# Peptides against a protein of PDB entry 7AE7, part 153

Target 1, 321 residues: chain A of PDB entry 7AE7
Amino acid sequence: KVYKDLREFLEVLEQEGQLIRVKEEVNPEPDIAAAGRAAANLGKNQPAVFFEKIKGYKYSVVTNVHGSWQNHALMLGLDKNTSTKDQFYELNRRWDKFPVPPNVVKREAAPCKENVIDKDINLFEILPLYRINEQDGGFYISKASVVTADPEYPDDFNKLNVGTYRIQVKDRDRVGIQALAMHDIAVQLEKAEAENKPLPIAITIGNNPLVTFMASTPVGYNQNEYEFVGALQDGVPMDIVKSDLYDHLYVPAGSEVVLEGHIIPRVRTVEGPFGEFPGSYSGARLQCEVKIDRITHRTNPIFENLYLGIPWTEIDYLMAL

## One batch from the design tools (peptide; made by RFdiffusion4, then SolubleMPNN)

Design b2_p20_2_s2 (from b2_p20_2, 10 letters changed)
Fold by OpenDDE base, seed 1:
Structure b2_p20_2_s2 (fold): chain B 321 residues (1-321), chain A 20 residues (1-20)
Amino acid sequence: as target 1 above (321 residues)
Amino acid sequence: AALKVHPDKPRAPALVLELP
């Protein structure tokens, strides 16, 4: 089984008994985090948690999408009871299919382009934002696949980077991003900042689960994560679409929300603290700031966000393979 | 450097530092 988007995966999770649907209106705090913790107490067979109604917001949230070995098996299109050993074997077998180039679809064929916001941008109108941990310094977008390119080689598709970074919401149209020196985005940003130029960015939310998986998996600077997604789809190309603002940035065609903008050159803002692990907070630091210039989104977009409950957390599963 | 606050939602104040 191959998935075009998050929605097709959530449907399979629900069919397999790996998704809990919360139909009652919840408060964004503390109810989302509390329900996530309750789902984590179900042991190794942790379901995704889908919140249909959130007080003060229009759209839904899903958490813990990758939060179990059963969910990982289903992500690979395997039986949910596939052993971790057999999942690893199959992952390695498929990895050898790299590269599998993506299909570039037309704008009109991309679900992420159904709606556009290019003025009066307010992230709180599109994303049901909440504090993941009680002591977090703000709201986080913790499961985005962030698309950037080498500003010196913008037409080199092999240098297109799709990564997962800690993103704190800073304003209606601004986010902080943690670009560490070990990340490919930091190399690209350094080149842009050397010339005092903005770095083009697309922050994609609610993707095909293999896109999210590959965005959390380190690859070579000259390797494209989308070509690995095609490999992990057992040789089936994924669908990408050109960004609206930038000819050189491509986003997953099925993304629930795409935040297009730029990293502001030579600006740093206080970001954090954030509870990366239960009882462990990374301190507040000066981090890069992104201006959001355009949003594209699916109708009734689902905000996929990371669950950071009791171990095993969703991040532990994303890092385990 | 400037202090920024989120006008509509709970957050910590942020310091903006512009690098030379």
Scores: peptide ipSAE 0.000, ipTM 0.295, DockQ to the pose 0.041
Fold by OpenDDE base, seed 4:
Structure b2_p20_2_s2 (fold): chain B 321 residues (1-321), chain A 20 residues (1-20)
Amino acid sequence: as target 1 above (321 residues)
Amino acid sequence: AALKVHPDKPRAPALVLELP
């Protein structure tokens, strides 16, 4: 089984008993994090948790989508009871199919383009933002696949980077991004900042689960994560579409939300703290700031966000494969 | 650094969600 989007994956998770629907209205804090912890305590077969109604928000949240070996098996389109060993062998077998180039679809064929917000941008209207951890310094987007290119080689598709970075919401139309020196985005940003230019960015939320997986998986600087997604789909290309603002940036066609904008050159603002691991907060640091200039989104977009709780967390599964 | 809480999203008291 191959998934075009998050929705097709959530449907399979639900059919397989790997998704819990919370139909009652919840408070964004502390209820989302509390329910995530409760789901983590259900044992090794941790389901995704889908919150249909968030108090004060219009849209839904899903957490713990990658939060179990069963969910990882299903992500690979395998039986949910596939052993971790067999998942690893299948992952390696598919990895050798790289590269599998994506299909570029027309704008009209891309579900992420159903709605556009190009004025009066307010992230709180489109995303049910909450604090993941009680001591977090703000609201985080923790499971975004962030698309950037090399500003010296913008047309080199092999240098197109799709990465996962810690993103703190700073304002209605601004986010802080943690671009560490070890991240490919930091190399691209350094080149842009050398010329005092903005770095074009697309922050994509609620993707095909293999896009999210590959965005969290380190690859070579000259390797495109979308070509690995096609490999992990056993040779089935994924669908991508051009961003609205940038001809050289491509986003997953099925993304629930796409935040298009730019990293502001040579600006650093306080970001954090964030509870990346239980009992461990990364300190507040000066980090890059992104201006959001355009949003495209599916109708009734689902905010996929990372569950961070007691190990094994969703991040531990994303790092273990 | 002041915690920027969205002014329209006041913290409500914790509800203990019991998962079924």
Scores: peptide ipSAE 0.006, ipTM 0.351, DockQ to the pose 0.039; fails the geometry check
Fold by OpenDDE base, seed 5:
Structure b2_p20_2_s2 (fold): chain B 321 residues (1-321), chain A 20 residues (1-20)
Amino acid sequence: as target 1 above (321 residues)
Amino acid sequence: AALKVHPDKPRAPALVLELP
């Protein structure tokens, strides 16, 4: 089975008993994190947790989507009881199908383009933002697939990078991004900043689970994560669409929310702290700042965010395959 | 590409698939 978007995956998780739906209105803090911890305590078969109603927000949140071996099996379109060994075997078998080029769909065929916000941008109107950990220095978007290109080779699709980065919300239309020197985005940013130019960026939220998986999986700088998604779909291409602001950036067609903007050149602002792991906060540091210039989103967008509670955390599963 | 696992995390035993 192949999933076009997050919604098709959440439907399967629910059918397979791997999703808890919270229908009651919750407070964004502490209830989302508390319910995530409670779900983690259910043992090895940790479900996703879907919050339908969040006080003070219009839209829903889902957490712990990748938070179990059962969810990983289902992501691969396997039986939920498929052994970890057999999941690895199947993943490796499919990896050899690389590259599988994505389909570029028309704008009108892309669900991520259903709604547009190009004025008076306010991230709090689109995303039910909350502190993941009690001591976090702000609200984090922790499970975004961030799309950037090489500014020297913008039309080289093999240099299109889709990565997962720590993103703190800084203002209604600004986010801090942790672009470490070991990340492909940092290479691209260095080239842009050398010329004092903005780096074009698309921050995509709520994707096909294999997009999120590949964005969290390091690949070569000249390898496109979307071509690996097609490989992991057993040779079925994924659907991508051109960004609205940039001809050279392509986003998942099924993304729940796309934040299009630019990294401001040579600007650094205080970001953090963030509880990356239980009992360890990364301190506040000067990080890059993104201006959001346009939002596209599905109708009733789902905010997918990481569960970072008690081990096993969702990140431990995302990094274990 | 080897995911540089942070050494201080008690991860699940990385199944080092020792390929035979």
Scores: peptide ipSAE 0.006, ipTM 0.496, DockQ to the pose 0.022
Fold by OpenDDE base, seed 2:
Formats: sequence, C-alpha cells, structure tokens
Structure b2_p20_2_s2 (fold): chain B 321 residues (1-321), chain A 20 residues (1-20)
Amino acid sequence: as target 1 above (321 residues)
Amino acid sequence: AALKVHPDKPRAPALVLELP
C-alpha cells in the first residue's frame, strides 16, 4: 500500500485499530496532551489520536501518527504485526531503490492548493495551536516538513532539503525556527545571510507519513528526500507541486497546510523553552525568525503535531528511525 | 543501516540508518 497523503494513512490506521477518534470537544490545553498520555498508557500498540473538535478552533488535530511499531509497519504498507526486524529489512531493501524521482503535478491537481490565504495571515485561524508540554514557552509546530533550497544553486533539485525542525509560533504570521549548524538548512541559511538575503522557505504540515519520516531522517546534502520517499514507496514516485511564491521550491501535493515565507536574514529572537523529552527542556535561545507570506491548505486541514507523552513519545519512534 | 538502541532509551530500538 502507498499513501498519497496523511488522510489515506489515517484511514488505514483507523481500519487497523491504530487510530483513536475523539469526537467530543476538547480544550487545547491540557486535554490534547492528556489524551495523548492516556493513549500511550495502552502499552506497545500505541494508536494515533485524532481530535475532531477543539474549543476555540475550527479544525482538527492528529497526534502520535508515527507513535508505534504497528503504525510504522502500516506506513511501509506492511502488516501491522510485522516485526521490527522485518520492517528494518524491508526499509533497507527499498532504500537501495534510491533515487526514485517524484512526479511534479499541476497546481490544479494538488490538494494542498485548494485554499489560499495571501493577506491578513493568522496561523491561529488555520492551526489549532496548543502547548505540547505544560512548561513550553509557547505553541510549537513540531512535525513540519520544512522545504528549503541552496540559494547559490536554487534550480539544483538534488540540493532541495526537506527537514524537520523545532518551530515556535511567535505571532500571527511569524515563527521561530531552530536551525542547528549540523542541519542542511543551516548551510543554506548561512549562504543567504552572507549576502543579507532572505532564505525562501515552505513549512509543510500534515504530509504523507513517509515524507515526515524522511524529513526526520538525515540524508546527504546532495540527496533529495522526495527521491527517498519514492524508494520507500517501493519505487512508486511521490507527488510534489511547485510552491506558489518560489519557482524552485516544491512541496508535497497532498500537504494539509503549506506555510510559504522567508527566514529573515541576520535576525534572531528568543525561542523556547521546549520540552523535547518529558522532564527535559531545551533552554530559551536566540533562533531564526520566519515571516509567513502565504498559506495554502486543504479544505478542513488536519494539524499533525508530535505527541510527547510518557513513557514513549512519538519522537522516540521518529528519532529511532 | 544498523539497528541501534538509543543509549538513554534502551527499550526503544532506534533504527539509526547509518548510510555506508
């Protein structure tokens, strides 16, 4: 089984008994994090948790999508009871199919383009934002696949980077991003900042689960994560679409939300703290700031965000990959 | 790719894809 988007994967998770649907209205805090913790207490077979209704927000949240070995098996289109060993062997077998070039679809064929917001941008109208941890210094977008390019080689598709970074919401149209020096985005940002230029960025939320997986998996600077997604789809190309603002940035065609904008050159603002692990906070630091200039989104977009509950966090499965 | 166990989380098999 190959998935075009998050929705097709959530349907399979639900069919396989790997999704809990919360139909009652919940408070963003503390109920989302509390329900995630309750789901984690179900043992080794941790389901995703889908919140249909969130008080004060229009749209839904899903958490813990990658939060179990069963969910990971299903992501690979395997039986949910496939052993971790057999999942590993299958992952390696598919990895050797790299590169599998993506299909570039027309704008009209991309679900992420169903709706556009190009003025009066307010992230709180599109994303049901909440504190993941009680002591977080703000609201986080913790499971985005962030698309950037080399500003010296913008048309080199092999240098197109899709990564997962810690993103704090700073304002209606601004986010802080943690670009560490070891990340490919930091190399690209350094080049842009040397010239005092903005770095073009697309922050994509609610993707095909293999996109989220590959965005969390370090690859070579000259390797495109979308070509690995096609490999992990057993040779089925992924569908991508050109961004609206930038001719050189491509986003997953099925993304629930795409935040298009730029990293402001040579600006650093306070970001954090964030509870990366239960009882462990990375301190507040000066981090990069992104201005959001355009949003595209699916109708009734699903906000996919990390579950960071005890004893097993979703990040433990994503970093364990 | 090698299956590594995260040193601080011995119960979570980390699939560290060490690319060769």
Scores: peptide ipSAE 0.010, ipTM 0.522, DockQ to the pose 0.025

Design b2_p20_2_s3 (from b2_p20_2, 8 letters changed)
Fold by OpenDDE base, seed 1:
Structure b2_p20_2_s3 (fold): chain B 321 residues (1-321), chain A 20 residues (1-20)
Amino acid sequence: as target 1 above (321 residues)
Amino acid sequence: APLRVHPDRPRAPALELELP
């Protein structure tokens, strides 16, 4: 089975008994994090948790989508009871199919383009934001697939980077992003900042689960994560679409929300603390700031966010490669 | 590029994929 988007995957998770649907209105804090902790306590078969109604918000949240070996097997389109060993064997077999180039779809065919916000941008109107951990210094977007390109080679598709970064909401139209020197985005940002230019960025939320998986997987600077998604789809290309602001940035056609904007050159603002792990907080530090200039989104967008709770957390399954 | 994982977090030993 191949998934076009998050919704097709959530449907399979629900059919397989790997999704809990919370239909009652919840408080964004502490209920989302508390329910995530409760799901993590279910042991090896941790389900995704889908919150239909969040008090003070219009849209839904889903957490713990990658939070078990069963969910990982289903992501690969395998039986949910496939052994960890057989999942790895199949993943490695499919990895050797790289590169599988994506299909570029027309704007009109991309579900992520159903709605546009180009003025009076307010992230709180589109994303049900909450503190993931009690001591977090703010609201985090923790499962975004962030798209950037090499500003010296914008037309080189092999240098297009799709990565997962820590993103703190700073204002209605601003986010802090952790671009560390070891990340491909930091190389691209250094080139832009050398010229005092903005770095174009698309922050994509609620993707095909293999996009989220590859965005969390290190690849070479001259390797495109979308071409690995096609490999992991057993040779079926994924669908991408041009961003609205930038001809050189391609986003997953099925993304629930796309935040298009730029990293502000030579600006650093305080970000954190964030509870990356139970009982451990990364300190507050100066990080890059993104201005959001445009949002595109699906109708009734689902905010996919990382569950951070007792190990094994969702991030352990995503980074277990 | 991936989200930074805490170096002290036990990765499942069976999950060391040799990334190319």
Scores: peptide ipSAE 0.007, ipTM 0.518, DockQ to the pose 0.027
Fold by OpenDDE base, seed 3:
Structure b2_p20_2_s3 (fold): chain B 321 residues (1-321), chain A 20 residues (1-20)
Amino acid sequence: as target 1 above (321 residues)
Amino acid sequence: APLRVHPDRPRAPALELELP
């Protein structure tokens, strides 16, 4: 089984009894984080949690998607009861199929292009934002697949980076991003900032689960995460589409939301604190700031966000591999 | 490449999805 998007994966999770649907209107705080904690406490068979209705918002949230070994097996298109050992062997077997180049689809064929916002940008109208932890210094987008390129080699597809970074919402059209020196995005940003140029960026939310997996997996600077997604799909290419603002950036065709913009050169603003683990807050630091210039989104976009709690949490599964 | 690999914590596959 291969998934085109988040929606196809959630349908399978629900069919397999690995998704809980919350149909009642919830408060963004504390109900989303509380339900995520309750799901994580169900032991090894942790379901995803789907919130259909969030008070004060138009759209849905989804949490705990990769939240169990069963969900991981299903992500690989295996039986949910596939042993961790057999999942590991299958993952390694598929990894050796790298590279599997993605299909570049036309704009009209990409679900992420169904709606466009190019003026009066307000992230709160598109994303049902909430504090993940009670003491968080703001709202976080914790599960985005962030697309950037090498500004010296913008046409080198092998240098296109798809990574997961901590993103704090700063304003209606601003986000802070934690680009650490060890990340490929920091190398690309350094090159842009040396010339005092903006770094083009596409922040993609609600993806094919293997995109989110690969964005959370370190690969070589000259290796494209989309070509690994195709490998992990057992040789089936994933679908990508050109960004609207940048000819050199490609986003997953099925993304729920795409935030297109730029990292502002040589600007650093206060970001944090954030509860990366229960009882452990990373302090506030000066981090990069992104201007959002355009949004594309699916109709009724689903906000996929990370659950952070006591291990085993979603981040732990993204970090076991 | 993402946030942290803690070598001593087995990664638990928990990524959260909510769909209507």
Scores: peptide ipSAE 0.015, ipTM 0.561, DockQ to the pose 0.042; fails the geometry check
Fold by OpenDDE base, seed 4:
Structure b2_p20_2_s3 (fold): chain B 321 residues (1-321), chain A 20 residues (1-20)
Amino acid sequence: as target 1 above (321 residues)
Amino acid sequence: APLRVHPDRPRAPALELELP
C-alpha cells in the first residue's frame, strides 16, 4: 500500500486497530499529552491518537502516528505484525531503488493548496497548539517536514533538503527553529546569512508518513529526501508541488498545512526550553527565527504533532528506523 | 538532518542489534 497523504494513512491505522479516535471535546492541556502517555503505556502496539475536538480550536490533532512497530509496518504497506527484522530487510531492499524522482503536480491538483492565508496570519487559528511537556517554554511544532534549498544552487533539486527540526511558536506569524551546524539547513542558512539574505523556507505539517520518516532520516547533502520516499514506496513516485512563494521549493502535494516564509538573517532569539527526553530539558538558547508570510492548507487541516514522553515514545520509533 | 539523537539514547537497542 502507498499513501498519498496523512489521511490515507490514518484510515489504514483506524482499519487496523492502530488508531484511537477521541470524539469528545478535550482541553489542549493537559488532555492531549495525557492521552498520548496513556497510548504509550499500551505496550508494543501503541496506536495513533486522533482528537476530533479541541477546546478553543477549530481543527483536529493527531499524535503518535509513528508510535509503534505496527504503525511502521503499516507505513511501509506491510502487515502490521511484520517483525522489526523484516521491516528493516524491506526498508533496505527499497532503499536500493534510490533515486525515484517525485511527480511534480499542478497547483490545482495539490490538496495542500485548497485554502490560502496571506494576510493577518495567525498560527493559532490553523493549528491547535498546546504544550507537549509541562515545562516546555512554549508551543512546539515537533513533527514538521521543513523544506529549504541551497541559496547558491536553488535550482539543484539534489540540494533540496527536507528535514525535521525543533520549532517553537514565537508569535502569530513567527516560529523559532533549531538549525544546528550538523544539519543541512545550517549549511544553507550560513550561505544566506553570509550575504545577509533571508533563507526561503516551507514548514510542512501532516504529511505522507514516509515523508515524515525521511525528513527524520539523515541523507547526503546532495540527496533529495523525496527521491528516497519514492524508493521506500517501492518505486512509486510521491507527489510534490511548488511552494506559492518560491519556485525552487517543493512541498508534499498532500500536506495538511504548509507554512511558507523565511529565516530572518542574523537574528537570534530565545527558544526553549523543550522536553526532548524524559528528565532532560534542552535549555533555552538563542535560535533562528522564521517569519511566516503565507499559509496554504487542506480544508479541515489535521495538526500532526509528535508525542513525547517516557521511552518507547513516537520519537524513539522515528529515530529507530 | 534528523532530530537530535540524545547521545545517551542510542538508536533503539533493537535496531542496533538488527542492523547487519
Scores: peptide ipSAE 0.008, ipTM 0.534, DockQ to the pose 0.026
Fold by OpenDDE base, seed 5:
Structure b2_p20_2_s3 (fold): chain B 321 residues (1-321), chain A 20 residues (1-20)
Amino acid sequence: as target 1 above (321 residues)
Amino acid sequence: APLRVHPDRPRAPALELELP
């Protein structure tokens, strides 16, 4: 089984008994984080948790999508009871199929393009934002696949980077991003900042589960994560579409939300703290700032965010393979 | 390659929380 988007994966998780649907209205805080912790208590077969109704928001949240070995098996299109060893073997076997180039679809064929917001941008109208941890310095987008390119080689598709970065919401149309020196985005940002130019960025939320997995998996600077997604789909290409603002940025065609914008050159603002792991907060630091210039989204977009709270966290599974 | 976390890492005892 191959998934075009998050919705096809959530459907399979629900059919396989690996998704809990919360139909009652919940408070963004503390209920989302509390329910994620409760799902972690269900033992070895931790389900995703889908919140249909969130007080003060229009749209839904899903957490813990990658939060179990069963969910990882299903992500690979395997039986949910496939052993971690066999999942690992199959992942390695498929990895050798790299590169599998993506299909570039037309804008009209991309579900992420169903709706457009190009003025009066307000992230709080599109994303049900909440604090993941009580002591977080703000609202985090923790499971985004962030697309950037090399400013010197914008047309080199092999240098297109799809990564997962810590993103704090700063304002209605601004986010802080943690671009550490070890991240490929930091290399690209350094090139842009040397010329005092903005770095084009697309922050994609709610993707095909293998896109999210690959965005969380370090690859070579000249290796495209989408070509690994096709490999992990056992040779089936994934679907991508051009961003609306940038000809050289491609986003997953099935993304629930795409935040298009730019990293502001030579600007740093206070970001954090964030509870990355239980009992450890990363300190507040000066980090990059992104201006959001355009949003595209699916109708009734699902905000996919990480479950963080009790080990095993969802990040422990995303990095375990 | 990410630092491969051993799949059988002992889970910390999760606090008993009920779903809302």
Scores: peptide ipSAE 0.007, ipTM 0.509, DockQ to the pose 0.035

